Peptides against a protein of PDB entry 3ESW. Designs and how they scored, part 160

Target 1, 322 residues: chain A of PDB entry 3ESW
Amino acid sequence: NNIDFDSIAKMLLIKYKDFILSKFKKAAPVENIRFQNLVHTNQFAQGVLGQSQHLCTVYDNPSWHSIVLETLDLDLIYKNVDKEFAKDGHAEGENIYTDYLVKELLRYFKQDFFKWCNKPDCNHCGQNTSENMTPLGSQGPNGEESKFNCGTVEIYKCNRCGNITRFPRYNDPIKLLETRKGRCGEWCNLFTLILKSFGLDVRYVWNREDHVWCEYFSNFLNRWVHVDSCEQSFDQPYIYSINWNKKMSYCIAFGKDGVVDVSKRYILQNELPRDQIKEEDLKFLCQFITKRLRYSLNDDEIYQLACRDEQEQIELIRGKTQ

## One batch from the design tools (peptide; made by RFdiffusion4, then SolubleMPNN)

Design b2_p21_7_s2 (from b2_p21_7, 8 letters changed)
Fold by OpenDDE base, seed 3:
Structure b2_p21_7_s2 (fold): chain B 322 residues (1-322), chain A 21 residues (1-21)
Amino acid sequence: as target 1 above (322 residues)
Amino acid sequence: MDEEIEELKKKIEEAIKKAEE
């Protein structure tokens, strides 16, 4: 009896698909109870849930995408992408074009568009006066600043003129298109929106040790790619642990289709204690939130995303960025 | 469902083993 391997493979695929789809059905009452108990009893879990409620959906705003695309120099961006793409001898229509686009967006954003702001310039003395600024502390937003999702305002005094300058920490990425300055939070926030505005699959990565970056899903590389706008970095997940010798405990990625613990991608050495939550509870939490984010998707979309998740988990276990 | 998948995996492994003989 010639074993029809093709028939067996097809049957396996069907059964596997059905099994995967069954995991994404509506949560059982026991899972809901576990989730509710976890987020009410564990502060880290509360934080992850709170971040997911914002970061997983906030960038899926077509109106914001339009504003971004109208604000950027698209002619310059695509000219540079086309130039570099052609230089490397690629044919038009290859999936690798999107990688060139992301690399150019990193260049454009850092070199042409946005500025690092350690200290603001003095509002009275003008440009290039940040060296004269002394921090006085932080306060709440005023009535105007509060319109742009401002949580805190850093206050500085000019050593030259004695005037006070306010540096609002805006969380509204549309306001950041106007201000064109910030630190890692503002950089990552606006850059995440920029990437989303080009129709890319993007995740916001939160590190507990006061850094943030994003990931882009490369269709060419068929994996999530590290992207840091502050560093103009593409596919260099090692820069924090190795180059900076940074100690880290948690890196959590937030996207429209899921929440994923990506710590294994970035924490290569100098791991800090992971004592904020039990590993099993964190895994459950991320899976539960991911499941909820996918409730409106069809079976094919759920299956495709589940396959992507599995590939990522294999990558994270093997420690080999292919 | 896990048991059915495991059974199918076992059948595939057996089939592969037979094909290599």
Scores: peptide ipSAE 0.008, ipTM 0.384, DockQ to the pose 0.283
Fold by OpenDDE base, seed 2:
Structure b2_p21_7_s2 (fold): chain B 322 residues (1-322), chain A 21 residues (1-21)
Amino acid sequence: as target 1 above (322 residues)
Amino acid sequence: MDEEIEELKKKIEEAIKKAEE
């Protein structure tokens, strides 16, 4: 009885595919009830949902991608990428080129394009006057600032001239292409859009403890890669827990295809209590949102993404084999 | 469910490995 191992393998693969696909079918009424109850009763869950409604979709705007590509010095970027790629002799294949691109974008963004703004310069006194600025607090946006999705404006008084300088915290990434300054929020917001504009798979990572960064899916490395524009950091998920000795509780990644708890990638020590939601409820929430984001995808796309998700979960459990 | 998936993965990997041998 020649067990047709090929036939069995095919049958198993089909059954496995069907099983995986069954998990991404429309939520059962019971799951919908659970979801609704969770987001209505748990503030953290409501926050994650609210963020997902924005962060999972906002960067998938072709018009914005065009504006970004028109704004960046693409000639410089590609020249630098080509130069670095040529040094490695192309031995590692075409997929590594994208890693070089992301590394150059990190360099370009931090060194040539965007500026850290702890305090604004005085609008009256000019450049390099931030040292003279005293924070007075924050207020709502004015009529002009409101055009660019501004929720808060930080107000500063110049100690030298006494004039008021406004630092609007714009959430419109297109406005950030003009202003070219901000803190971690503005940096990550615009940089996420930049990466997306190059057709990359990118997630926005929200940390509850007031930091944000990106993840890029490297086809070369076949995994999600930590990317922090503020730090010009590529594949250094340890920088927060180890280098900064930062205490953290939650890191949630938001992408077009899913919401994932990536805390295990970044919280390597000094873990804060995860008391905002039950772990099972968080897992359910992320899965539920992910299912919703994938409702329009075909079975093959769903299956491919599910395989990627499983690989990521394995990675997160095993830790990076350094 | 995660254990079942891991067991299934292990079985599939073992089956693939046996098919490649």
Scores: peptide ipSAE 0.010, ipTM 0.398, DockQ to the pose 0.399
Fold by OpenDDE base, seed 4:
Structure b2_p21_7_s2 (fold): chain B 322 residues (1-322), chain A 21 residues (1-21)
Amino acid sequence: as target 1 above (322 residues)
Amino acid sequence: MDEEIEELKKKIEEAIKKAEE
């Protein structure tokens, strides 16, 4: 009896697809109870949920994308992308072009567009006066600053002129297009929006130990790629653990299609205790939020994302980014 | 669904066994 291997393979694929899709069905009552109990009792879980409610969807704003694209020097960006792409002898239409775009956006953002702000310049004395600035502390936003999702304002006094300079920590990325300065939070926030504005698949990565960065899904590499705008870094997930010798406990990625614990990608050494939540509960939480984010997707979209998730999990288990 | 997957696994295993024979 000639085993119709093709028929068996097709049946397997169908059953596998059905199995995968079944995992993304609406949560059972027991899962909802578990979720509610977890976010009620565990502060870390509450934090992850709160971040997901913002970070997973805030950047999917077409009006913001238009403002970004109108603000950036697209002619310069594409000129540089085309130049580097051509230099490396790639054919037009290759998926690798997007990787060149992201690399140029990293360059453009750091070198031409945005500024790191340890301390602000004195509003009175002008440029390159940050060395004269003494921190006085932080306060709440004023009426104007409050319009731009500002939670905290750092206050500085100029040692030269005695004037006070305010450094609002804006969370509105559109305001950051104007101010063009900040620390890792402002950098990552605006850069995430910039990448999204080019139609890219992007996640915001939160590290518990006071750093944030992006991940971009490269269609060429067929994986999530580390992207840090502060460092002008592309595909260097090791920079924190190895180069900085940073101690870390959690790295959580937030995207429109899911929340993923990506700690294994970035925490290569110097792991801090993961004592904020049980590993099983964190896994459950991320999966639960991910299911919710995918409720409106069709079966094909769910299946494609599930395949991507599986590939990512394999990558994370193997510790191979390449 | 789990039963169907197990039945499918069994069929595959049987098919592999027959192909090795």
Scores: peptide ipSAE 0.007, ipTM 0.356, DockQ to the pose 0.173
Fold by OpenDDE base, seed 5:
Structure b2_p21_7_s2 (fold): chain B 322 residues (1-322), chain A 21 residues (1-21)
Amino acid sequence: as target 1 above (322 residues)
Amino acid sequence: MDEEIEELKKKIEEAIKKAEE
């Protein structure tokens, strides 16, 4: 019995495609009920939904992309990318150029463009005066600060001159192009927009234990790649668990095409209890939101994304990152 | 559809096993 392996493989591919497409049809009434009940009864689920409503779509703004590209020193960036690309030769193909671009953007952003702000400089005393600043607490934004999606303002008093300096925590990434300073939130927010402005597939990764970073889909590596603008880090998902010895429970990635639990990529040791939601409910939630985000896509787009999803799940299970 | 996929997987596994024999 010559099992026609080619015929079986073709049938499998057809059936698999049909199966995948069937999963991305409109949600059944039972799924909608389950989703509504989960979001209503589970605070963590409600938080994930709330984040998805913002983070999955906010960076897909062509007007913002234009402003970013007009603000960055593109001549310097591409000069450096071209220089590094020329060293490895053209043998690795055109897709590797994008990896060099992301690496240069990490360098440029940290070294030339943006500043870490633990404490602000005194508005009166000038540069390099942050050491003289004492925190007084936080308050709501004033009328001007509220124009730039500011949720909180940190207040500092200068020990030298006694003046008050405000450090607004802006969530408007266009305002961050002007201020060019912040902590992990501001860094990740603006850097996510920067990567998106180059037409890249990017996800915003939220960690429950007060850190945030990006993932970039590398066409060269054919996978999602860890990107942390604060650390100038490319493809180093281990830095939190191993280098920082950070304890973590959840890492959730938010992109235009889906929401994914990426905890297995980053939580390599010192795992905290995952007690905020049942694992099955979290899986359902992420899949349900992902399904909604893909409702407008055609069958070919849905199929291609589903293939990427499957490859990522295999990667996460096997633990074969680097 | 899940049953058909599982049946096809089983056929492939059987075929692989037979080819390794």
Scores: peptide ipSAE 0.007, ipTM 0.379, DockQ to the pose 0.263

Design b2_p21_7_s3 (from b2_p21_7, 10 letters changed)
Fold by OpenDDE base, seed 4:
Structure b2_p21_7_s3 (fold): chain B 322 residues (1-322), chain A 21 residues (1-21)
Amino acid sequence: as target 1 above (322 residues)
Amino acid sequence: MDKEIEELKKKIEEAIKKALE
């Protein structure tokens, strides 16, 4: 009896697909109740939900993508990408080109485009005067600053001229294209938008311990790749735990297609207590939000994303980059 | 029986792998 293994495999794949798709059906009433109770009773869950409502969708703005592409020196970027790509002997059309693009964008952003701002320069004294600036505290935005999703403004006094300089913490990434400066929040915010503007799959990673970065889905590597614009870092998820010896508890990735606890990718040592939420509740929360984000997708899209999710979960469990 | 099942599992796994490529 020649068992048609191909036929069996096809049948199994169909059944598996159906099984996977069944997991992404609309939430049952019991799941909705659990979700509502969780976000109303657990502050961390509420925070994750709040972030997801913004971070998962805000960067999917075609108008913003156009503005970004018009603002960046695309000629320089692609020139450098092509140069490095050719140098390594890759043929045109290889999926690895996008990795080179992301690496160049990291370089371009840090070296040519954006500036780290510990303290602003004095508006009166000019460039390289930040050393003379004394923090006076923070205040609310003025009428002009409020136009650009500014939550807080840091106030500095120049020790040399006595003038006040305002450093508004803008959350509008389009405004950041103008200001060209910030800290990890501004860096990650604008860089996430930049990557999205090139049509890349990108997630915003929030760390509870006051850092943020990106993940890019590399089609060449077939996985999510750590990307930190502040550090000009590509595929170095260990930099926080190992190089910085940073203590961390939670890393949550926010993308258009899902919310994922990626703590296992980044928290390699010095783990802080994960006491903000039960692990099962966090898993449920991320899955629930992810389901909601995928409600409008077709079965094929859902299946492809589910396959990607499975591979990521395997990676995270194994502690090995695939 | 166990050996036959193991062989069948292996063949199915190979076929699935091929189908996923």
Scores: peptide ipSAE 0.014, ipTM 0.398, DockQ to the pose 0.157
Fold by OpenDDE base, seed 1:
Structure b2_p21_7_s3 (fold): chain B 322 residues (1-322), chain A 21 residues (1-21)
Amino acid sequence: as target 1 above (322 residues)
Amino acid sequence: MDKEIEELKKKIEEAIKKALE
């Protein structure tokens, strides 16, 4: 009896697809109750939810993408990408081009476009005067600063001229295209938008221990790739735990299609206590938010994303990020 | 029997792979 393996495979695929789709059905009343209770009783869960409401959707703005692309030196960027891509003889196919693009964007952003700002220059004394600046504290935004989603303004006094310089911590990434300076928050915020503007699948990664970075889904590597604009780093998830010897507890990735605990990718040693939420509750929370983000997607899209999710989970469990 | 099952699994996996292409 010639076993029709093709028929069996097709049947298995259908059943598997149905099974996957069943997981993304509208949440049961019990799940909704659990979710509501969790976000009302657990501060960490509330924080994750709050971040998801912003970070998962804010970068999906076509008007912002246009502004970004009009602002960047695309001729320089693509010239450099083409140059690097030509070196491999195109043997790896077209998908690798995007990896070269992301690497060039990292270079361009850090070297040519954006500036790290520990302390601002004095508005009166001019460039390279940050050494003369003394922090006085922080205050709320003024009327002008408030126009650009500014929650905090750092205040500095110049030791040379005595004038006050304001350093608004803008959260509007379009304003950051103008100011072109900041710390990890501003860097990651604008760089996330930049990557999104090129049509890439990007996640914003929040680390509880005061750092943020990106992940990019590489079609060439067929996985999520660590991207840190501050460090000009591509596919080096180990830099925090190993190179910096940083202690960390949580890394949460926020994307348009889901929220994922990616702690296992980055916390390789020196793990801090994960005591902010029960592991089961965090898993539930991320899954619940992810389901909500996918409610408008069709069955095929849901299935494809679910397959990607499973691959990522396997990667995270095996510890084989490279 | 174990070898036969392994061969069968491999054939199924290959068929699934082809069906996903």
Scores: peptide ipSAE 0.011, ipTM 0.415, DockQ to the pose 0.147
Fold by OpenDDE base, seed 3:
Structure b2_p21_7_s3 (fold): chain B 322 residues (1-322), chain A 21 residues (1-21)
Amino acid sequence: as target 1 above (322 residues)
Amino acid sequence: MDKEIEELKKKIEEAIKKALE
């Protein structure tokens, strides 16, 4: 009897889909209790939950996307993308075009648009005076700064004129479109919004050891791709552990469709103790938050995302098979 | 028997891939 492999495959896919969908059903009461206990008893879990409540949804703002697209030099960006795309002999409509777009956005953002601010310029002495600035500490925002989701203001004194300059650490990415300067936090925050404004699937990656970056889901590569706006880096997840010899414990990715521990992608050596939470509890936490984020999605969307999740988990276990 | 199983797995995988396209 000729085994109808096509029929078997179809049946297997149906059963597998049903199985996957069953995992994304409403959490059982016991899971809710476990979740509540975890976030109330574990500070790291509480932090992850708090970040997820902000980072997973804040960038899904159509009004912000419009403001971003109106602010960027889209003509320059697309001109450069088209030029590089054509130079490499690709046909229009290939999925790889989006990778070229992200690479150009990295270039544009670092070279043309945003500036690194180690120290601010003196408000009184003018441009290129940051070398004369001495840090005095940090304080809370004033009434004007508070309008732009500012938690901390760094205070500097000019060694030349003696005047005080304030460097507000704004968390409002729209304000950052105006200020055009910051450190890794401001860079990643605004760049995440920029990528989202182009309709891309983007995650914000938080590292416990004081760095942040993005991941972009490449349809061409069919995986999450490391993106660091500060470094103009595309698909170089090794730069922290290998190039910087950075010690790290946790890297958590926050996106609209899920929260994922991506530590295995970035922590290749010099791993710090992962003692903030039990591994099983962290896994449960990320899965639980992810289930909640997907609660309103239809069965097909849930299934597609679950397949993506599985592929990512395989990648993280096997290491990047380039 | 192992070879037959591997061949069967390959055929199933190919069929699944085709069904997902």
Scores: peptide ipSAE 0.008, ipTM 0.369, DockQ to the pose 0.154
Fold by OpenDDE base, seed 5:
Structure b2_p21_7_s3 (fold): chain B 322 residues (1-322), chain A 21 residues (1-21)
Amino acid sequence: as target 1 above (322 residues)
Amino acid sequence: MDKEIEELKKKIEEAIKKALE
């Protein structure tokens, strides 16, 4: 019985495509009611929705991309990428080149471009004076700081000169191109924009336990890849749970094409209680937001993204990170 | 039966992969 596997595969693909396309139709009234009730009654759901409204679209700004590309040392970056690419002699050149680019951007960003700021330097005493800074607390932005989407300003007093130094926590990534300093929030914010400026598929990953990072979709690896600019880390999703022994409950990825619970990729041990929302409600929420984000896409785009979604879900279930 | 099912799954997966290329 020569099972015509090719014919079966073709038939399955057609039916699968039709099935997927049917799922991405406009939400039924019952789904809208469920969604509204969920975000109204569950604080965690409301938070995820609020984040999605910002993080899923804010980085898709062509004017910002131009500013980024004009600000970065592209000659240095591409020189280094070309150098590393040439060493490995890969015949499959185009897709793997992007992985080298992301790795170089991680290096460039951490080593040459951006600075970690635990405490600011004293504005009066100059460079390398952060050790003399005492935190006084936080306050709202002043009139100038408010121009750059600043929610909080940390205030420090210099123990040497007695002057006050302000460390505004800017959320405007264009301002961060100027200041070139911050913590995980500023690092991830600007680095997400940088990756987007190169035309890459990028997600912003929010961890409930006060950390943030990126994911990049590698065409070479054909999957989402962990990217942490603070750690200069590429494809090391285990660093938080294993290396840091961090306890975590939720990791949510926000991208232009979807919102995904990626907790299974990063929470390998020391899982905290997932008690903020029912698992079925979180799945529904992420799917619902994802569906809305894809309303303007054509059938082929929807199908391709759905195939990626399925592959990612299989990966997350099998635990086959390297 | 389990080995035969696994072989069939592999053949189907390969055929699907080829059809998606």
Scores: peptide ipSAE 0.008, ipTM 0.386, DockQ to the pose 0.156

